Peptides against a protein of PDB entry 1LOE. Designs and how they scored, part 8

Target 1, 181 residues: chain A of PDB entry 1LOE
Amino acid sequence: TETTSFSITKFGPDQQNLIFQGDGYTTKERLTLTKAVRNTVGRALYSSPIHIWDSKTGNVANFVTSFTFVIDAPNSYNVADGFTFFIAPVDTKPQTGGGYLGVFNSKDYDKTSQTVAVEFDTFYNTAWDPSNGDRHIGIDVNSIKSINTKSWKLQNGKEANVVIAFNAATNVLTVSLTYPN
Target 2, 181 residues: chain A of PDB entry 1LOE as posed
Amino acid sequence: TETTSFSITKFGPDQQNLIFQGDGYTTKERLTLTKAVRNTVGRALYSSPIHIWDSKTGNVANFVTSFTFVIDAPNSYNVADGFTFFIAPVDTKPQTGGGYLGVFNSKDYDKTSQTVAVEFDTFYNTAWDPSNGDRHIGIDVNSIKSINTKSWALQNGKEANVVIAFNAATNVLTVSLTYPN

## One batch from the design tools (peptide; made by RFdiffusion4, then SolubleMPNN)

Design b1_p9_1_s4
Fold by OpenDDE base, seed 1:
Order: C-alpha cells, then sequence, then structure tokens
Structure b1_p9_1_s4 (fold): chain B 181 residues (1-181), chain A 9 residues (1-9)
C-alpha cells in the first residue's frame, strides 16, 4: 500500500505545498482563510494530489488528519460562518461563500461535486442547519446540509485541536475536537 | 471534548 503524509507546524509566506485560492494567505506563520469582511472566500489546497480512491480496484484509502485552528472574531456573539476541512477533485475551485463555506453550492445532494467536508459552522442557516440553532460540527457529503452534526461550543480566540479519521473498511468518518487549554 | 462519527453515503 502507498502512504502519503505531510506535516505543517508553521506556515510560511511561500508555502510550496499549498495552493491558495481566493483570499487565502499566510501571515505570522498561520494559514488565514478569510479576512474579517463580508463575502470573503479563501481556500488552501494541498498541492500534491492524493490518491484516496482507486478507480481500477474500487478501493478507498484510510486517512487521518489532525490540525489546530483558531477562530478569533471581534464580536464573540456575532461570528460567521466558520470553515471546513474538505476533500474534493484535483481541479476544484472556490464555490459559494457565506454559509456554503466556499465548498458547496446547494443543500441538495449533488453527486457531481464529489466533495466530502467537515464543517466547523458558527452561523445558523435556517435552510439547512440543525433546527436547535447551535454552532456545530458537521459531516458533509456532496451538500452543505450535513449528514450528521454535533453541537459545538465555540471558544473564541482559543486553540482547538481536531482529529478527522476515515476508516475505509467501515466507511466511517470520525471527528474529534478538544480545547486543551 | 467532542467526538462523533458517521457512515459516508
Amino acid sequence: as target 1 above (181 residues)
Amino acid sequence: SISFSSTLS
């Protein structure tokens, strides 16, 4: 079996293993996806295509991704819209912003998007988000409407540790989030 | 701490 791995502890201004799209950039050794302005979309893609699905055998790879993120909103009670970790086709381009998080275009299932995402959603969109209105983590498959969600209490300005693991044998995606401090 | 999972479609 083939294994691909990478680790980025600090982001440089000329990070060669990332492709920046939209307003995504690096500053102070951090990856910044959006500026604190309306209708901003920023994305960063791993520059080397990863073979997750084998079209010949039909096999799907396991994967584990871990990262740390910070949402630092000027107003902790008014935070939009969050961000996603996603897997998409190699020629992916930024999609609809705002509540679609730059990754999707519809709440309807669209197999042509070929996109799986984990959303860290800080804004309640009545059209597709869980009716309780909680900020949440969601697992999204070809739609901004999550197949499953978990309520999440944002700690503004604090570092969250995330682990996302996919087990190909069971087809199960697991998401874990911890605020260690 | 939060942890949850889903079977992908």
Scores: peptide ipSAE 0.580, ipTM 0.963, DockQ to the pose 0.071
Fold by OpenDDE base, seed 4:
Structure b1_p9_1_s4 (fold): chain B 181 residues (1-181), chain A 9 residues (1-9)
Amino acid sequence: as target 1 above (181 residues)
Amino acid sequence: SISFSSTLS
C-alpha cells in the first residue's frame, strides 16, 4: 500500500505548500482563515493533489489527518460561523460564505459538489442545523446539512486537537476533538 | 473529549 504524508508544524509567511484563497493568510506561525469581521471567507488548500479516490478501480484510500485549531471570537456570545476541514476537487474555489462556511452552496444534496467536510459550526442556522441549536461538529457530504452531528461546547480562544480518520473498508469517517488544556 | 463517526454516503 502506497502512503503519502505531510506535516506542517509552523506556518510561515512564504508557505509554499499551501494555496491561499480569499482572506486566508499566515501570521504568527498560524494559518488564519478569517479576521473577526463579517462576510469573509478564507481558505487554504494543500498545494499538491492527493490521490484519495482511484477513478479506475473505484477504490478509496484510508486517511488520517490531525490538526490544532483555535476559534478566538471577540464576543463569546456572538460567535461567527466556524470553519471546516474539507476535501474537494483540485480546482475548488471559495463557495458561499456565512453559514455555508465557504465550502457549500446548498443544504440540498449536490453530488456535483464532490466535497466532504468536517464542520466546526459555531452558529445556528435554522434552515439546516440541528434543531437543538447547539454548537456542533458535523460531517458534511455534498451539502452544508450534515449527515451526522455531535454537540460541541466551544472553548473560546483555546486550542482544540482534532483527529479525522477515514476507513475505506468500512466507509466510516471518525472525528475526535479534545481540548488538552 | 468528543468522538463520533458516520458512514459516508
Scores: peptide ipSAE 0.572, ipTM 0.962, DockQ to the pose 0.072
Fold by OpenDDE base, seed 5:
Structure b1_p9_1_s4 (fold): chain B 181 residues (1-181), chain A 9 residues (1-9)
Amino acid sequence: as target 1 above (181 residues)
Amino acid sequence: SISFSSTLS
């Protein structure tokens, strides 16, 4: 089977394999999506197209991605909306910010979005988030309203390790998060 | 640690 892989351990100011959108940028060898300022949207895309779904054959590829992130909010009791990992069409542009995380525009299912996302949601939006109000990890398919969620306790300022795996044979997406330190 | 899965369809 054909496989594609890449790894970025340090993010430089002249990163050539990323496309920055909105407020996304690199500093101190880290990718920064926002500056903890409200109403900002920052995105970064891998610059080379990846064939996860083949529109001609209908085949879907397996994939595994891992990354480390830090949410460092000045006030741990009042954190912004969070961020998301997403797979979208190659010509994707920033969408609605805030609770929509710059990836979606509605809680209504929109097949034309062709977007799958894993959200790390730190803000409770009454209109679509789980009613318990917990910070959570969500799996989103063509909508900001997750098809499934898991409560998540944010450790502010700490590195979280994430693994996201997709099994094409079973159509199952698996998300894991750990705080190793 | 947290781990969970979902079918996308």
Scores: peptide ipSAE 0.567, ipTM 0.962, DockQ to the pose 0.069
Fold by OpenDDE base, seed 3:
Parts: C-alpha cells; structure tokens; sequence
Structure b1_p9_1_s4 (fold): chain B 181 residues (1-181), chain A 9 residues (1-9)
C-alpha cells in the first residue's frame, strides 16, 4: 500500500507546497484566503497531486485531515460567504460567482466537476441554503447545494478545530468541529 | 462540539 501525508504547522511567506489562487496569501504564519474587502476570492491548493481514486482498479483511498480556523463575522447580514475545504481535479480554478465559496458555479448537480467540499457557511443564500437560515456546516458533492448540513453556532473570532475523515469502505464522510475553549 | 456524517453517493 501507499500513503501520502503532510503537515503545515506554520505557514511561511514562501510556502513551496502550496499553490495560491486569487487573493490567498500567508501572513503572520497563517493562511489567509481573502483580504478584508468585498468581492474577494482566494484559495490555496496542496501543490502535489494526491492519488485518491484509482481509475484502473476503482479503489478509493481513506483520508483524514485536520485544521484550525478563525472567522470574523460579527453579524449575519454584512458578511462574506464563509470558506470550504475541498478536493477537486488538479486543473481546478477559482470561481467568482457570489455565494459559491470560490469552488462551485451552480446550485445544480454537475458530476463533471468532480468536487467534494466541506463548507463553513456564514451567509444565507435563499436559493440553496437550509431554509432555517442558520449558519451551517455542509457536505457538498458536485454542487453548492449540500447533500447534508448541520447548524453551526459561530463563536466569532475564536479558533475552531476541525477534523474531516473519509472511510472508503463505507463511502462515509465525517465532519467534526470543536471550540476548545 | 459538532459532528455529523454523510454517504457521498
């Protein structure tokens, strides 16, 4: 068997294992996806392709990822859309459509996008978000319209610890978020 | 703390 792993504890100004797209950059040892202005999209990709699906054998790899993030969104109306962790084809490009988190471009299911994302969504888009209007965590498969969501009470400006795990045998993706304080 | 799961397809 083959395994691939990486860890970034501090994000440097010349991070060789990341590809920055849009307004993504590093500062003060943190990865920052957007500038503090309206209409900004930023992404960072791990620079080495990861063999998750083997087209010859059909085998799919297990994976687990963990990260810590901070969001500053003191209200629910004058805020950006949130962010995603995502897996997409190597030629993936940032998307600029409002509400699509820089990853998707339609609420319709599009198998050809080959994209799986976990969204941390801070803005209610009436066309596709859960009708209760809550901030939420979503699991997205080839569409901004999540296949499943969980209401999320954002602790503004606080560090959240996230673990995302995929079990290939069961085809189950699990998302966990904890505020340690 | 939040935890939830989904089958992808």
Amino acid sequence: as target 1 above (181 residues)
Amino acid sequence: SISFSSTLS
Scores: peptide ipSAE 0.644, ipTM 0.969, DockQ to the pose 0.071

Design b1_p9_2_s1 (from b1_p9_2 with T7V T9S)
Fold by OpenDDE base, seed 5:
Structure b1_p9_2_s1 (fold): chain B 181 residues (1-181), chain A 9 residues (1-9)
Amino acid sequence: as target 1 above (181 residues)
Amino acid sequence: SLSFSSVLS
């Protein structure tokens, strides 16, 4: 089977293979999406197209991605909306910010979005988030309203290791998160 | 540590 892989361990100001959108930038070898200022949207895209779904054959590829992130809020009791990992069409542009995480525009299912996302949601949006109000990880398909969620205890300022795996044969997406330190 | 899965269809 054909495979595509890449790894970025340090993010420099002239980082190759990334397209920055909105407020996304690099500093101190880290990718920074926002400055904890409301109404900001920062995105980074892998600049080389990846064939996860082949529109001609209908085939879908397996994939595994891993990354480390840090949410560092000045006040752990009042954080922003969080961030998301997403797969979208190659010509994707920033969408609605805030609770929509710059990736979606509605809680209504929109097949034309062609976007799958894993959200790391730190803010409770009454209109679509789980009613328990917990910070959570969500799997989003063409909507900001997750098809499934898992409660998640944010460790402010700590590095979280994430693994996201998709099995094309079963159509199952698996998300794992660990705080190793 | 946490882990969960979902069918995308």
Scores: peptide ipSAE 0.571, ipTM 0.961, DockQ to the pose 0.069
Fold by OpenDDE base, seed 1:
Structure b1_p9_2_s1 (fold): chain B 181 residues (1-181), chain A 9 residues (1-9)
Amino acid sequence: as target 1 above (181 residues)
Amino acid sequence: SLSFSSVLS
């Protein structure tokens, strides 16, 4: 089996293994997806295509991704919209911003999207988010409307550690989040 | 900390 791995502990201004889309950029060794302005979409893609699905055999690869993120909003009580980790076709382009997180265009299931995402959603969108209104982590398959969610209490300005693991044998995606400090 | 899982469609 083939294994692809990479690690980025600090982001440089000329990060060659990333493709920036929209307003995504690096500053102070961090990856910044959006500025604190309305209707901003920023994305970063791993520059080398990863073979997750084998079209000939039908086999799907396991994967594990870990990262640390910080949401630092000027007003901790007014935070929109969050961000997402996603897997999409190699020619993917930015999609609808705001509540769609630049990754989706609809709450309706759209197989042509071919996108799986883990959202870290800080804003309640009445049309598709869990009715309890909690900030949440969601697992999204071809839709901004999550197939499953978990309530998540944002700690503004604090580092969160995330692990996302996919088990191809069981078809299970697992998301873990910890605020270590 | 939190953790949850889902079977993908």
Scores: peptide ipSAE 0.567, ipTM 0.960, DockQ to the pose 0.070
Fold by OpenDDE base, seed 3:
Structure b1_p9_2_s1 (fold): chain B 181 residues (1-181), chain A 9 residues (1-9)
Amino acid sequence: as target 1 above (181 residues)
Amino acid sequence: SLSFSSVLS
């Protein structure tokens, strides 16, 4: 069997293993996806393609990823949309449509996008978000409309620890979020 | 703390 792993504990100004798209950049050893202005989209991709699905054998790899993030969204109305962790084809490009988190471009299911994302959504979009209006974590498969969501009580400005695990044998994606403090 | 899972279609 073959395994691929990487770890970035400090994000440097010349991070060779990341491809920056849009307004994404590093500062103070952190990855920052957007500037503190309206109408901004930023992404960072791991620079090496990862073999997750083998088209010849049909085998799918297990994976586990963990990261820490901070969001500053003191209210629910004058804020941005949130962010995603995502897996997409190597030629993926930023999407600029409002509410699509820079990853998707439709609430309709589009198998050709071949994109899976975990969203951390801070803005209620009436057209596709859960009707309760809560901030939420969502699992997105080929659409901004999540296949499953969980209400999320944001602790504003606090560090959240996330673990995302995929079990290929069961086809189950698990998302865990903890505020350690 | 929260955790949830989903089967990918």
Scores: peptide ipSAE 0.628, ipTM 0.967, DockQ to the pose 0.071
Fold by OpenDDE base, seed 4:
Structure b1_p9_2_s1 (fold): chain B 181 residues (1-181), chain A 9 residues (1-9)
Amino acid sequence: as target 1 above (181 residues)
Amino acid sequence: SLSFSSVLS
């Protein structure tokens, strides 16, 4: 089985392998997706398409991605919506903001979305989020309503290391998060 | 540190 791995932990002002959408930009070696303003959407796409699914054979590739993120919220009790790592069609454009994280448009399953996302969700949306109200990491398939979630204690302003791995043989997506400091 | 997995549909 084919495997693709990549890691992006630092971003420069001349980051050429990113396509910015909306309010996304780089500063201080960070990719900044949004300002601390409501109803903004910022996205960044990896500029080189990654071969995950072979249309000729139907085979799906393994992949591993690693990145570091920081959520800097001016108020730790009101930290906006969060963000996602996502895989979507090459012509993807920003979708609904706010609780939809700029990636989805519905809590209903929509196969035409063709989008898989790992959400780092800091805002409780009663319509689709886990009823316990916890900040959480979610695995989203064609819907903002996660197929699985894990409660996550946000460390505001701290760097989190994330690894997302997909095993094509088992069809399992694994998400790990660590605060090293 | 946390980790979890899911089978994709």
Scores: peptide ipSAE 0.572, ipTM 0.961, DockQ to the pose 0.075

Design b1_p9_2_s2 (from b1_p9_2, 3 letters changed)
Fold by OpenDDE base, seed 5:
Structure b1_p9_2_s2 (fold): chain B 181 residues (1-181), chain A 9 residues (1-9)
Amino acid sequence: as target 1 above (181 residues)
Amino acid sequence: MLSFSSVLE
């Protein structure tokens, strides 16, 4: 069994294993995707391609990802739009911003996107988000319209720990989130 | 802890 792994505990100004797109950058040992301003999209890609899907055999690899994030909004009552963890083709570029989170372009299923994302969505978009209006975690497959969601209580300014695991044998993606502090 | 799972389509 082939295994690929990496770990980043501190993000430096010359982070060699990341490709920054849009407004993404590093500061104070953190990866910052956006500032607290409107109309910004920031992305960071792991610089080395990962063979999670084998185009020759069709096999899909198991994976597990863990990370810590902070959303720090000046106004806790008006927070937009959130962020995603995503897996996309090697030549991926920033997509539509705002409610599309810079990762998708449509609420319609588009297999050509070849993108799987876990969204941490802080803003209700009437056209595709769950009708209850809750902030939520979503699993997105080739569309900003999630195949499944879970209501999520944002703790503004607090660190959240996330684990995302995929079991290729069962085709199940599992997302877990905790606020340890 | 919040946790949920889905079969990918």
Scores: peptide ipSAE 0.548, ipTM 0.960, DockQ to the pose 0.069
Fold by OpenDDE base, seed 1:
Structure b1_p9_2_s2 (fold): chain B 181 residues (1-181), chain A 9 residues (1-9)
Amino acid sequence: as target 1 above (181 residues)
Amino acid sequence: MLSFSSVLE
């Protein structure tokens, strides 16, 4: 077995272990995906490919990731669209922006996407989001339409702690979010 | 705390 781990507590201007795409950049030791303007897409990829699926055996790796994020919208009542943590093929490029969060192109299941994402979705897209209209956390598999969601109340400008764990033996992905302050 | 799980397809 192999294990890959990394930790980034401060994001520097020359963060060599990240590949920036679109409008993604670092400032004030934070990773910033987008400016507070419409129709921008920013992504950051971990630069070293991670072996998560063995094509020969079919085995999938366990993983646990944790991070802290802040959404600081100028208008707390008008926040779009959120962001994702995602796993995608090594040659992944930015996808459709807006409600597709730069990682998907369709609400239809597309196995060729080979993308799993956890979305922190602040904007209700009537075509695919839960009908209650709540801001939500979603688990997305090859589609922007989540296979499961959990209502989430955004605390604008506050730090949220997230843990995402995948158990390969059970094929279960678990997402936890707290606002500790 | 919010927590939920799903079996991946």
Scores: peptide ipSAE 0.556, ipTM 0.960, DockQ to the pose 0.071
Fold by OpenDDE base, seed 4:
Structure b1_p9_2_s2 (fold): chain B 181 residues (1-181), chain A 9 residues (1-9)
Amino acid sequence: as target 1 above (181 residues)
Amino acid sequence: MLSFSSVLE
């Protein structure tokens, strides 16, 4: 089987392999999706479409991705909506509504969305988030309402290491997050 | 497309 891989160790001012949407930009060799400003949506898309689903066979590719991220909120007790890794169609556009993390627009399942996301959700939205109110990691399939969640303790301002892997044979998506420092 | 998103409301 064919394997495609890429790596971005530093984000430069001329990051040609990324499509920036909303307020997303690069600074200090980092990808910055949002500043601490209200009503901000920022996204970055890998510019080359990744062939994950084969329409002829119906098969889905395995994938593994790793990244580090920082959520740096001015107030640790009142953090904004969060961060999302997502896979969506090439014509995907930023979505409004903080709780939707710029990716979705409904808690209702919509297969036409064709969007899978791993959310690192730092704000409790009563309409769809786990009732315990915990900050959480969620797996979202065509809806902001996660199909599965796990409580997660944000370390504000600290780097989190994430690994996301999908096994097509088992149809299992795994997420790991650690704070190494 | 592999993507990242963040929102502050």
Scores: peptide ipSAE 0.377, ipTM 0.893, DockQ to the pose 0.043
Fold by OpenDDE base, seed 3:
Structure b1_p9_2_s2 (fold): chain B 181 residues (1-181), chain A 9 residues (1-9)
Amino acid sequence: as target 1 above (181 residues)
Amino acid sequence: MLSFSSVLE
């Protein structure tokens, strides 16, 4: 069994193991996905392809990832869209359009996208988001319309710890988010 | 590829 692992404890100005797309950049040892201006998209991709699915055997790898993030969104009505962790083919490109988080381009299921995302969504899009209008965590498979969501109480400006784990045997993706401070 | 993405509008 082959295992691939990596860790980035700080983000430097010349981060060789990341591919930046759009307005993504590093500053103060942090990864910043968007500039503080309207109508921007930013992404950062791990530069080395990771073998998650074996086309010959159909086997899918287990994986676990953890990260810390901060969102500054002091109100719910004048706010940006949020961010995602995602897995996509190596030729993935930034997507534009409000609410798609730079990853998807439709609320319709499209298997050719081959993209799985965990969204941390701060803006209510009537066309696809849960009708209660809550900020939420969502699991997205080939569509911005989540297959499952959970309301998320954002603690503005606080560091959130996230763990995302996939169990291939059960086909279950688990997301946990905590505010330790 | 493993990645992160965000949009600000």
Scores: peptide ipSAE 0.344, ipTM 0.876, DockQ to the pose 0.042

Design b1_p9_2_s3 (from b1_p9_2, 3 letters changed)
Fold by OpenDDE base, seed 1:
Structure b1_p9_2_s3 (fold): chain B 181 residues (1-181), chain A 9 residues (1-9)
Amino acid sequence: as target 1 above (181 residues)
Amino acid sequence: SISFSSVLN
């Protein structure tokens, strides 16, 4: 069994294991995806491709990822749009911004996207988000319209700890979020 | 804390 792992505890100005796209950059040892301005897209990709699916055997790898994020919006009651953790083809490029979070282009299922994402969505998009209007965590498969969601109360400016685990045997993706402080 | 799961399709 092959295992690939990496850890980034702080982000430097020349982070060799990341590919920055759009407005993504590092500052103060943090990865910053966007500035607090409208209609920006910033992405960061792990520079080394990860073999998750074996086309010959059909086997899919298990994975666990953990990270800490902060959303620091100037107005705690007007926050858009959130961010995603995602897995996409190696040649992935920024997609539609705004409510599509720079990762998708449609609410319709599009297998050609080949993208799985966990969204931390702070803005209600009537066309695809859960009808209750809550900020939410979503699991997205080839669409910005989540296959499943969980209501989430944003704590603006505070660190959230996230764990995302995929069990290949069961095909189950699990998302956990905690505000430890 | 929040935790939830889904089968990927």
Scores: peptide ipSAE 0.569, ipTM 0.962, DockQ to the pose 0.070
Fold by OpenDDE base, seed 4:
Structure b1_p9_2_s3 (fold): chain B 181 residues (1-181), chain A 9 residues (1-9)
Amino acid sequence: as target 1 above (181 residues)
Amino acid sequence: SISFSSVLN
């Protein structure tokens, strides 16, 4: 079994292994996806394509990713839409912003999207989000409408540690989030 | 701490 790994502990202004899209940039050793303004989409892609699905054999690789994020909303009562970790085709471009998180364009399942995302969704979109209106973590497959969600209490301005693991043998994606501080 | 899983389609 071949394993590929990488880590970015600090994000610098000359981050060669990232491709920035839209409003994404680095500041203060952090990757900043958006400013606290309306209708902005910022994305960052790992510059080297990662082979998760082998088209020749049909095999899918296991993967584990971990990261820390901060959502810092100027108004805790009126936050933006959140953000996603996603896996998409190499030629991916920013998609619809707002509630679509810059990753999807529809609540309808679209296999041509070829996108899997874990959303950290801070805004309730009536058309597709869980009816309880809770902020939530969602697992999205080719649609902004999650195949599964978990209610999540946002701690505004606090660092959250995330682990996302995929088991190819079981086809199970697991998401874990902790606020250590 | 939150943890949950899903089988991908």
Scores: peptide ipSAE 0.574, ipTM 0.962, DockQ to the pose 0.071
Fold by OpenDDE base, seed 3:
Structure b1_p9_2_s3 (fold): chain B 181 residues (1-181), chain A 9 residues (1-9)
Amino acid sequence: as target 1 above (181 residues)
Amino acid sequence: SISFSSVLN
């Protein structure tokens, strides 16, 4: 049995354990995914492959991740789509389709994508988002159309603490978000 | 505070 762990308290200008894609970059010790302009996509990948699924035995690893984020979205109409935490194959590439959070490219289920994501969605896309139009947190499996969502009242510009845990024995993914202030 | 879970398909 092997365990892999990492922690990034400060994001430096030469962060060797991250692979930047698109407009992702670091500034002021923070990871910034997009620039404050329209039509921008940015991603950052942990540089070392993580053995989540053992193809020989079929065993799946447990994992827990925690992070803090800030979103600036003062209104619901003139804003970007949000962001996502995701796990994908090592050769994953950024996707540029609007509304797909840089990760997916279809609302149809595609098991070949082998991608699991937790979305923090700030823009209502009528084609796939929950019909109530609320900002929401979603669990996405191989599709931008979430398998489950929870309405989310964004506190604009404030730090949110997130914990995402996966229990391999039960196949359950749990998402927790807290505003400490 | 928000917390929810889902079984992955």
Scores: peptide ipSAE 0.610, ipTM 0.966, DockQ to the pose 0.070
Fold by OpenDDE base, seed 5:
Formats: C-alpha cells, structure tokens, sequence
Structure b1_p9_2_s3 (fold): chain B 181 residues (1-181), chain A 9 residues (1-9)
C-alpha cells in the first residue's frame, strides 16, 4: 500500500510545502493563522496534493495526522471562533470567516463543498452549535453544522496535542486531544 | 484528555 508522509516541526519565514491564504503566516517558528482581531481568516495548505480519495476508483485512503496548537486569547472569557483542520479539493479557497472558520459557507449540507473538517470551536454560534454553549470539538462534513461534537475545555495559552485518524474500512474518523503540560 | 469518533455519512 502506498504511503505518503510529511512532518513540519518548525515553521520558518521561507517555509516550504505550504501555501498561505488570507492572514496566515509564520513567526517564531510557529504557524500563525490569525491575530487576535475580528474578521480575519488565515489558512495554510500543504502544497503537494494528496490522494486521500481516488476519483477514478472511488477508494478512500486511511490517514493519521497529528499536530500541536496554542490558542492565546487576550481575554479568556471572550475568545474568537477557533480554528479547524480540514481536507478539501485542490483548488480550495478561503470561504466565509467568523463562525464558518473560513472553510464553509452554510449550515446546510452541501455535497459540492467536498470538505471534511475537524473544528476546535471556541465561540457559540446559536444557529448551528450545540445548544449547551460549550466550547467543543466538532466533525464537519460539507457543513459548518457538525455531524458530531464533544465538549472541550480550553486551556488558554497551553499546548494541545491532537491526533486525527481515519479508518477507510469502517468510514470512522477519530479525534483525540490532550493537554500534556 | 478527549477522544471521540463518528461515521462519515
């Protein structure tokens, strides 16, 4: 079975294999998606297309991705919308910002989006988020309205380790988050 | 830690 792997441990100003969209940039060896200001969208794409879904055969590949993220909110009681890991078509462009996280445009299912995302959502949007108002991790398929969510307690300024795994045989996506420090 | 899964339908 063919396997494609890559790792980026430090993000430099001349970072290879990344395409920056919107306000995304690198600083101090970190990938910064947005500043602590409203109405900004920052995205970073892996520059080499990966065949997770084979359009010719219809086969879907297994995958595992891991990353570390930090949310630094100036006011822990009033944070922004969060961020998302996503898989989208090669020609993907930034979509609606704010609660749509720059990845989606609707809470209605839109198969033409062809986008799967894991959101780390720090802001309660009444129109689509779980009614309990909790910060949450969500699995999004062609819609900002998650097909499933899990409550998540943000540790402001702390590093979170994330693992996202997809099993093609069972069609199951698994998300794990840990604060080791 | 948090862990959860979903079938992608």
Amino acid sequence: as target 1 above (181 residues)
Amino acid sequence: SISFSSVLN
Scores: peptide ipSAE 0.566, ipTM 0.961, DockQ to the pose 0.069

